# Ledger of designs, part 200: peptides against a protein of PDB entry 6RO1

Target 1, 216 residues: chain A of PDB entry 6RO1
Amino acid sequence: LGKEIEEYIHKPKYCLPFLQPGRLVKVKNEGDDFGWGVVVNFSKKSNVKPNSGELDPLYVVEVLLRCSKESLKNSATEAAKPAKPDEKGEMQVVPVLVHLLSAISSVRLYIPKDLRPVDNRQSVLKSIQEVQKRFPDGIPLLDPIDDMGIQDQGLKKVIQKVEAFEHRMYSHPLHNDPNLETVYTLCEKKAQIAIDIKSAKRELKKARTVLQMDEL

## One batch from the design tools (peptide; made by RFdiffusion4, then SolubleMPNN)

Design b2_p30_2_s2 (from b2_p30_2, 17 letters changed)
Fold by OpenDDE base, seed 2:
Order: sequence, then structure tokens, then C-alpha cells
Structure b2_p30_2_s2 (fold): chain B 216 residues (1-216), chain A 30 residues (1-30)
Amino acid sequence: as target 1 above (216 residues)
Amino acid sequence: SELEKEIQKLLEERRKKEEEERKRRLEELE
């Protein structure tokens, strides 16, 4: 069921509006789980020739990921390896194909403007670790229906099944609890963490407006 | 910090409510 949800959320038509700098995303490539990383930049122009006759342009997002020291700096995701559990690793900016995103968080981080220094990249890892400590049950996910605006009936049925048999994946603390919203707002200012549900909806609206203008 | 303790308390209370609701839904399906 989790894999079925991933097949929806990693589609460019759904996820692109939410790939802003500082967005937490989970990256997985086959057997390689990089865990949680941070979006650095998104470019629509992948110079990647569509190898397969799929008419859909390949979208690439630059993600700051915890890589093994053996991984080449700024390498493609295929060439990068995740850090081993027992190693320190290094945070590196890795170009990632959008379909390799397994999860998208409602959390955005304030990231350093210059990620060239190693210390600035490693500071982002500390921020991710702090988020993980605050969310022991897992980093909060964007709701595919309420936040991402996906209207697919198949996805709604899958989510209903997951919610019936698993913990609510998308019970946003901020949706129904004013006290939680206040506490998170205080934490955002102090810890440079933004839980950006309201902004995510605004970005979706802007993206739809641009698409409508291109169709006119 | 006191703020972190408050967040953890609220998260734990929410987790408990969700677990109780899940349990009720499973019992209704049996």
C-alpha cells in the first residue's frame, strides 16, 4: 500500500509544486535508501535525453543527501551511495530523478544560502536529526489529498485502506489542533523548521494559475 | 527545553488517540 501511494506522489504533475528549497524529501534508488534529504534547487531542464520513448520529460531535483565518503561530490543518484549506518558520511548535493522521491514532508528547513562549505552542508544534517528527534513516530508527510490536491479516486481508496489498518500517515498535527499549531510556530522561529501546510496550498494554487494561463 | 517537552507531550497524546481510534475501527470491522 505504501508503494502504491509512492507511485502517485512522485509523479511530476503532483509533486513539482512542493519541491521548494528546504523541503524534506526521502530518496530511495532500488536497494539504496538515502533516507531524508533536503531539496536545494529544482530545474525543469534536465539535459537527460529521454532514453525511453516516454514523452514525459525527466525532471531532476538537486537534493542534499547523506552520502558515503566514497561517493563523488555532485554525482548523479546512480553514482552516489548512501552512508552506512555506522559511518559519519558527508552531506552532498546530488541530482535526483523525481520518480526516486519516496516521500515528501510538510516540513521545510531554513538552509544556508551557500552550501559549498562542508560545515554548511553538515549543519543541515544536524537540522534533519533535530526534526527526527521531535517526530519519533516519523517525519510528518504531506497529505496527498488535502495538501497536494490529488483527486484520483484510486489513491483515495488506498489511503482509506492504510488509515483503516495502519497509523494515520497524514494526520497533520496542524489541521485540527490550534495548540499544536501554536507550538510548531514557536519551534519554527527557534529551530529554523517550518511546517508549511498553508504555504503548500498557496504554491499549488499558483501552479494551477500558471498552467491555466499557458492553456489560454 | 520546556517547549520540546510540551511538543512531545502533545504528540504522545495525539498518538494515543489515533491508536484508540484505530483499535475501535478494527473492532467495528470484525
Scores: peptide ipSAE 0.019, ipTM 0.425, DockQ to the pose 0.014
Fold by OpenDDE base, seed 3:
Structure b2_p30_2_s2 (fold): chain B 216 residues (1-216), chain A 30 residues (1-30)
Amino acid sequence: as target 1 above (216 residues)
Amino acid sequence: SELEKEIQKLLEERRKKEEEERKRRLEELE
């Protein structure tokens, strides 16, 4: 059931509006769990060969992740590896395919403008750890329906089934802790609505333009 | 796509607001 939800969330039309700098995301790649990281930016992967039967453009999100120091030595040629449990690790900006995001949090962090200095990257780790301390039951997830505005009936049915088993998956609004100066929650309902309205208006305009050409 | 451009624009606008808010909060702590 969790995987079924992920299949919806991973769709660029749904997740991209919420991949803002500072957004907490969980990354898992090929069995490696990086845990919670922070979105830095995202980009469209330009090198999708048009002949790859993937109709949807691939997106890469740059995520600040806690990486093993061993994996960083060969960062030019080798994939980053998660820090070992007993290792401090080092926060690194890692390019991650959007479909490798296992979770998206309602929480956003204020991140340093310059992430080149190690100290600036490590400060973000401290902020993540502080959030984790505030949420002992887990970092709050972005609600796919209420926060992300996904209207898909299939997803609604899946969520209803999940909530029947996991009553509190989306019940922790961070709304009221004023003491986290570096942490904020964005219920981004307004942003999703704005995108949907603009998309719909563009589609309507295109449809009208085609009709006008057929009448000439 | 036009949708992608709009998403990017929205994200950039938010980034700017967040950077400004962060700056204000840091100045209040100093």
Scores: peptide ipSAE 0.030, ipTM 0.480, DockQ to the pose 0.365; fails the geometry check
Fold by OpenDDE base, seed 5:
Structure b2_p30_2_s2 (fold): chain B 216 residues (1-216), chain A 30 residues (1-30)
Amino acid sequence: as target 1 above (216 residues)
Amino acid sequence: SELEKEIQKLLEERRKKEEEERKRRLEELE
């Protein structure tokens, strides 16, 4: 059921409005689980399918991920590998295809403007760890319906089933509880953590306007 | 700190509400 939700949320038409700098995202690639990382930027790459000549746009998101030190030494020739559970690892900016995003958080971090220094990248890891410490049941997810504005009835049925069987609820009462806004404001001051749902909704409105213009 | 205790209290209250809502949704499917 979790995989069925992933098939919806990783679609560019749904997730791109929420890939702002500082957004927490979970990355998985071919058995490698990087866990939670932070969006730095995204870009559209033109991909020409060799067999059809059709332009299939590839969306690449630059994500700050915890990588093994061994993979960094070989980074010129090999893909980055996730840090081992017992390893500290090093935060690196990794280009990730959008379909490799397994989850998108409602949490958005303030990130350093310059990520070239190792200390600035490692400070972001400390912020992720602080978020994980504050959310022992897991980092809060964007609601695909309420936050992402997905109107697919198939997804709604899947979410209803997942919420019945799994501990991960998308319904974050965070939006309606004034006390939760206070918690996030306090988190912002101490850990540079913001839940910017209002910003996400504004970006969704802009993206819908752009998509409607491309369909006219 | 008092602030950390308040954050923990609010997080626990949220967890309880989410668990109650999950239980309600399970009962509605049954």
Scores: peptide ipSAE 0.005, ipTM 0.310, DockQ to the pose 0.015; fails the geometry check
Fold by OpenDDE base, seed 1:
Structure b2_p30_2_s2 (fold): chain B 216 residues (1-216), chain A 30 residues (1-30)
Amino acid sequence: as target 1 above (216 residues)
Amino acid sequence: SELEKEIQKLLEERRKKEEEERKRRLEELE
């Protein structure tokens, strides 16, 4: 059921409006689970299907991910690898195909403007960890129906089944704690990272309205 | 605090830019 939901949310037509800088996303590539990262940027790349000549656009999202330091040395030739459990790792901006996003959070961070310094990237990891501490039951997910505005009846049925078994999956814990609306992580003076859940919710509401207008 | 106000301002400026970018991306999907 979780995998079935994933097959919807990673579709560009649904997720692209929510891939704003600072959005928390979960990235998985084959056997490599990077866990939660932060969206930095998004790009559309033109691709041509080799067999049909049809335009098949590739969507690439740049995500700050916790990577193995070993993989960073070979970053020019090899794909980044997730940090080992016992490894500190390093936050690196990794280009990720949108279909590799396994989850999208309702949480959005303010990230440093300049992510070139390692310290600025590592400050984002501290912010992710702070979010995880505040949400012990898991980082809150975007509701595919209420937040993402997905009207697919197949998805609605899947979600209804999931909610019947897992009442907490899309129960926005953010509804229960008004004090969590704006979390300022006092990172060191150079890297102010704020979690603005109110702003995220407002943007989600606007995004949903736009998506609904485009479907009309 | 002044710091919180500055963060709020930066968040609002970012929000505006991203709203414009989101609109452009939606137009590209159509």
Scores: peptide ipSAE 0.024, ipTM 0.504, DockQ to the pose 0.141; fails the geometry check

Design b2_p30_2_s3 (from b2_p30_2, 17 letters changed)
Fold by OpenDDE base, seed 5:
Structure b2_p30_2_s3 (fold): chain B 216 residues (1-216), chain A 30 residues (1-30)
Amino acid sequence: as target 1 above (216 residues)
Amino acid sequence: DELKKRIEELLKEEEKEREKKEEELKKLLE
């Protein structure tokens, strides 16, 4: 269902108005997950369909992404690759086709005007990491209906299915969960569950510690 | 002791249930 939602949000007709400088976006290209990056700008390129001669505009967004240093050395001949989990990587401005955006955040960051210096680019990474710390359960997404204004009936049906499923999952008598009308609310619930699990684990650990002390 | 043991069991059951719900939600959001 998340993937079905992605198929709507990455369409230029829906996402372009939200690709302002500083917008947090998630970029995936086949097997390459760049994670969260920051929009620098976007451009429309005229493309002519080879068979029909019809104009098929390509939309390219320049995104500041954490890239492997190895890919940067070969950047003249090879596409940028995401930094490995164990490497520091380097923030680079990468041209990305709009359909490769897997998520769009409600969060916008301030970005330096000059991204040529490495330090300025790396400062943006620090800002992303700070946002991630503030949102331990995930960076908040734009709501496709409420924020993005997508009226597609197919999307509405997907959202309704997600809501109905979540309502059933959380309809435990202790959780009067409000109707999860939005993907955002789904993320918040996931977040809350993660917090609750961590809390329960802490309580369990405390209970065990108390039990061990009484056996002593 | 018996009460504490029961509390630990209940907390463990609650944790398992929450973990299952999280996994199901994660799969749904994929």
Scores: peptide ipSAE 0.019, ipTM 0.381, DockQ to the pose 0.010
Fold by OpenDDE base, seed 2:
Structure b2_p30_2_s3 (fold): chain B 216 residues (1-216), chain A 30 residues (1-30)
Amino acid sequence: as target 1 above (216 residues)
Amino acid sequence: DELKKRIEELLKEEEKEREKKEEELKKLLE
């Protein structure tokens, strides 16, 4: 289901308005997971489809990503590779095709205007790490419907399935036991409390996102 | 007292079932 949602959000028609400088995005290229990076800029490139002669617009986003030092040495001939978990790595501005964005965050960071100095790029890594510390359950995502305004019926069906599964998490077989009517009310209250906690956590994440922009 | 104890046991069982469903949902959302 997450992959199905990804197929919608990475479409240029939906995500381009949200690819402002400082936006947190996840980048995944085949087997390479770069994790969270920061949008620097985006550009439109014209690509000629060999079979139709039609110019299909290709969108490239420049993303500041944590790259392995090995990939930097061969930057002229080889694609950037993600830093290993045990490696510090180095933040580099990498051109990324928009369809390689696996997630888009509601968080935007202030980034240095000049990213040529290594220290300025590494300061952004510190900011990403600080955001990750503040969100132990994961960096908050843009809502495809409420934030991104996607109206596609296919996505709505996917979201409905997710919501149905989430609702089933609060269902228990004991709810069908007539001898447990007194327990049923407590189960319903527990389910409601769980929903309320989830809602409150979402609101808290939204509020913290705004505060983090001022602190980072 | 006995009813309260039974309710507490059922709530613990429900929490375990919820945790399993959360794990299943995480796998589905992947």
Scores: peptide ipSAE 0.000, ipTM 0.258, DockQ to the pose 0.010
Fold by OpenDDE base, seed 4:
Structure b2_p30_2_s3 (fold): chain B 216 residues (1-216), chain A 30 residues (1-30)
Amino acid sequence: as target 1 above (216 residues)
Amino acid sequence: DELKKRIEELLKEEEKEREKKEEELKKLLE
């Protein structure tokens, strides 16, 4: 259902009006999840379809994204790669095809006028991180219907299904929907795994501390 | 050392299980 929504929101006819400088957007390129970045600008590129001669305009948005340091070294030949979770990374302006936007936030940030200095780019990362801290449940999204004004009936049906699912998930935990039960079971297992990981990490830290004390 | 190794193994197994469950959850929410 989330992917079905993405199929609508990333269409230029819907998202372009919202791609103002400073807009938070989430970028995914195949297996590469860049997470949240900030729109710098966008451009329309004329593309001619090789077989039909039809003008299929490509829309490219320049997005300030957290990239791996390795991506910077090979920037001339290789596509930018997202920073690893444990990597600081570096904010880079990356040209992104509009259809690679997986989410558009209601939040807009102030961005420096000159993004050439590393410090200016990194300041935007700090701002993104501050927004993420303020929204622990996730950065707020533009509503496709209410904010973006998408009138597509297919999308409305998808949203209604999502809302109904969410409502059922939160209001009716015992709903006999086998999909819902599966989701709950997965969520519970995920939560339990997260607790177990946290516990195991604490135990490991304690064990390391004890070992260090015994070696001392 | 053995306890540490065992904890590290358990953590890796749990992380893999978490990733699988997250993927399954993602598929269900698609």
Scores: peptide ipSAE 0.014, ipTM 0.395, DockQ to the pose 0.011; fails the geometry check
Fold by OpenDDE base, seed 3:
Structure b2_p30_2_s3 (fold): chain B 216 residues (1-216), chain A 30 residues (1-30)
Amino acid sequence: as target 1 above (216 residues)
Amino acid sequence: DELKKRIEELLKEEEKEREKKEEELKKLLE
């Protein structure tokens, strides 16, 4: 079900308006999981050779990603590789096809204007790590309906199934509890707390956007 | 630098609010 949602959000039609500098995005290329990176810049590459029937323009986003040091030596000819879990790695600006974005966060970070110095790039990694520490359950995602404005009925059905499944996972152990009403009330309160957390995150996002506009 | 500091403050406020809600949820499940 999570993978089905990803199939909607990585479509250029939906995600391009949200690929602003500083946006947290998760990048996965086949077996290579880069984890969370930060959008640096967005460019439309029309490398449509006229003879390839793929009419859809390829969109490339430059993402600051934690890469292995080995990949830096071969950067001229080979694709960047993610840093190993035990490796510090180095933050590099990597051109990423938009369809390789597995997640888009509601969080935007401040990025240095000059990313040529290694220290400036590594400072962004520290910021990502700080966000991850603050969100132990995972970095908050953009809501595909409320934040991204996706109106696709297929996506709505997937989300409804996820919500129904989550509700059933919480309700099934409780079907034999004689205090079913108290448990339902607790589940409703839990759901309300989740909504309130989501609302607070939206307000935080709005506040960050206003702060970025005032400093420009 | 000032923007970074402000973002860190906002993230700290969000964390505190989350912790309060998690504690409230824990109390409700008790």
Scores: peptide ipSAE 0.016, ipTM 0.339, DockQ to the pose 0.026

Design b2_p30_2_s4 (from b2_p30_2, 14 letters changed)
Fold by OpenDDE base, seed 5:
Structure b2_p30_2_s4 (fold): chain B 216 residues (1-216), chain A 30 residues (1-30)
Amino acid sequence: as target 1 above (216 residues)
Amino acid sequence: SELEKKIEELLKEEEKELEEEEKRREEELK
């Protein structure tokens, strides 16, 4: 259900109007959870599908994300990786495909005009952390219907099911049942495993592609 | 720039993977 909502939200036709500078967005790329970042800008790239000749526009959002310092050293060759939990990391502007946005917040931050200085980028991390402190239950999301204006009946049905489920969950005397946390933890683990498998497959495909390119 | 070209290549690869994933999802929905 939550993933089904995500599939609507990250569609360019719905999310692009909300990708203004300073918008908080959550970025996940397969096994790489960057968490919350801040939109710097977005661009539309004309992609021509090689087989159809149809213009399939790629939407790239530049997002200020907390990246590992290790990935930054190899930034010329490797994609940015999220900072490890124990790592300070460094805020970097990363080009992200719009479909990798797992969440869009109602919150917009002020961002420095010049993000070239590391201190300016790190100041944004402090701002994100301040927002997170203000919202202990999580950073507020854009409402897909009320805020984003998504009229899709499929989404409405999904939301109704989520709301009904949440209402049942919160009204259930067993809402505090450790089993619910276990189910959520298992669902999160399953989701993470699925993400990790996708990431590993992608890395394997990339490694094979790089090996094939080195053999060319 | 070389960086832009590399970004475009990565984006094209990600688009192909997305299309393959959408196709798989469409096949799972059938």
Scores: peptide ipSAE 0.007, ipTM 0.293, DockQ to the pose 0.015
Fold by OpenDDE base, seed 2:
Structure b2_p30_2_s4 (fold): chain B 216 residues (1-216), chain A 30 residues (1-30)
Amino acid sequence: as target 1 above (216 residues)
Amino acid sequence: SELEKKIEELLKEEEKELEEEEKRREEELK
């Protein structure tokens, strides 16, 4: 179910309007989970499909990600690897195909204009970690319907299934009406998401103000 | 500090504007 939602969210037609500089995104490439990073920019690359001659545009997002220092030493030929859990790592700007975005946050950080200095990149990691501390249950996501405006009936059905599954998971066997609990848990979750988005917007404004003060 | 108080006031004003905009959107959906 989570993977089915990801297949909608990572489609360029839905996610591109939200890939502004400073947007928090989660990046996963096969077995490599980079966790949360920050969008720096995005670009459209022309790709020619070898069999059809049709131009299939590749969308590449540059994401500031926490990478292993070992992978950076070999960076001339090897793809960046995520930092190990026990490793500090180093923040690097990594070109990522848009379909490798597993999540998009409602949170959008202020980023330094010059990301060439290591200290400027590492300051963004501190900002991500501060957001994670403020959201112990996870960084708030964009709502695919309310925030992203996705009208796809397939996605609506997937969301309804996820909501029904989460409801069944939170439904205590002692509550007599499974339908009332479903509506209440959905309403509570929607209310909690709204509170989390509001909190994230407030904290983002605070973080932006702090970063502007450090530049002063 | 005086600066922290001013930041808190600006955050409260923007929170009020966001709540009013959310209310307007809820009223347009009715």
Scores: peptide ipSAE 0.012, ipTM 0.300, DockQ to the pose 0.022; fails the geometry check
Fold by OpenDDE base, seed 1:
Structure b2_p30_2_s4 (fold): chain B 216 residues (1-216), chain A 30 residues (1-30)
Amino acid sequence: as target 1 above (216 residues)
Amino acid sequence: SELEKKIEELLKEEEKELEEEEKRREEELK
């Protein structure tokens, strides 16, 4: 259910108005959880589908993310990796496809105008950590209905199901209902399938892009 | 081109299998 909400909020038609500089966003790429980062800017790239000639616009958001120092030593061709839990890491501006945003916060930070100096980037990490200290239960999210104005009936039904499920979970004296684990496992499996389909589509697109570059 | 078509076919088959598995799981949840 949480992942079904993510499938709505990361759609460009809904999230683009909220991707202002300084917006806190959570980034997850496959197995790589970067956690909370800060939007720097976004861009629209035109992509032409080779077989249909249809314009499939790519939306890329530049996000300050805490990256491993090891991933930064590897050439500009390797994807940045998240910092290990015990690693300080380094804040880097990473181009992220908008659909990789797993959460969008109501919080916006002031960011330095020049993010080229390491100290300026690391100051943003300190600001994120201060926000996290203020919100021990987690950084506040944009409400998809009230804040983002998403009118999709599918999303409303998902939210109603989540609320009904949460209400049942809290009202049921058996917090250890084995049926809850089964429903969670099925929801996790469904969510994993959706991730795998999305990964396959991305690999297809990468393969097509590489092959188009080899034919040029 | 031939390698692209083969990769595209394999990924379409994988997407189809995953969508059919998702449908089966959605039916099991009903």
Scores: peptide ipSAE 0.013, ipTM 0.337, DockQ to the pose 0.011
Fold by OpenDDE base, seed 4:
Structure b2_p30_2_s4 (fold): chain B 216 residues (1-216), chain A 30 residues (1-30)
Amino acid sequence: as target 1 above (216 residues)
Amino acid sequence: SELEKKIEELLKEEEKELEEEEKRREEELK
């Protein structure tokens, strides 16, 4: 259900108006969960579909993300990787395709005008962490209907199902069951594995496509 | 719970599928 909502929210037609500088967003790229980052800017890139010649605009958002220091050394050749939980990491501006935004917050932060200095970027991490501390139940999301104005009936049905599920869950006498947290953790792990599999398949497909192009 | 056991089973199946896919990628890169 949350994934179904995500499939609406990350659509450019819905999310672009909300991708202002300072907007908190979650970024997930395949197996790489960057967590919460901050929008720096947005750009539209013209892309031409190779097969149809149709303009398929790519929407790229530059997001301040906590990246591993190892990935930064190879940043010219390798995609940035998220900092490990135990790693300090470094905040970097990463170009992210808009469909990789897994969540969009109602919260906007003030960001430094110059993000070239490491200290300025790291100050944004402190601000994110402060917001996270203020919202122990999670950083508040944009409401897809009320805030984002999404009128899609499919989304409305998904939300209604989520609300009905949540209502049932909260009304369930086992809502405070300590086993519920374990079940949720397992469900999250399952969801992550499914993403990692999907990532793996995409990378494999890309590698095969590159090999086929080298054979032409 | 029975539900947890079923979720754990499904996770193990998916982990196995992931490992098999990773192995296939390693073999194709070779």
Scores: peptide ipSAE 0.005, ipTM 0.281, DockQ to the pose 0.011

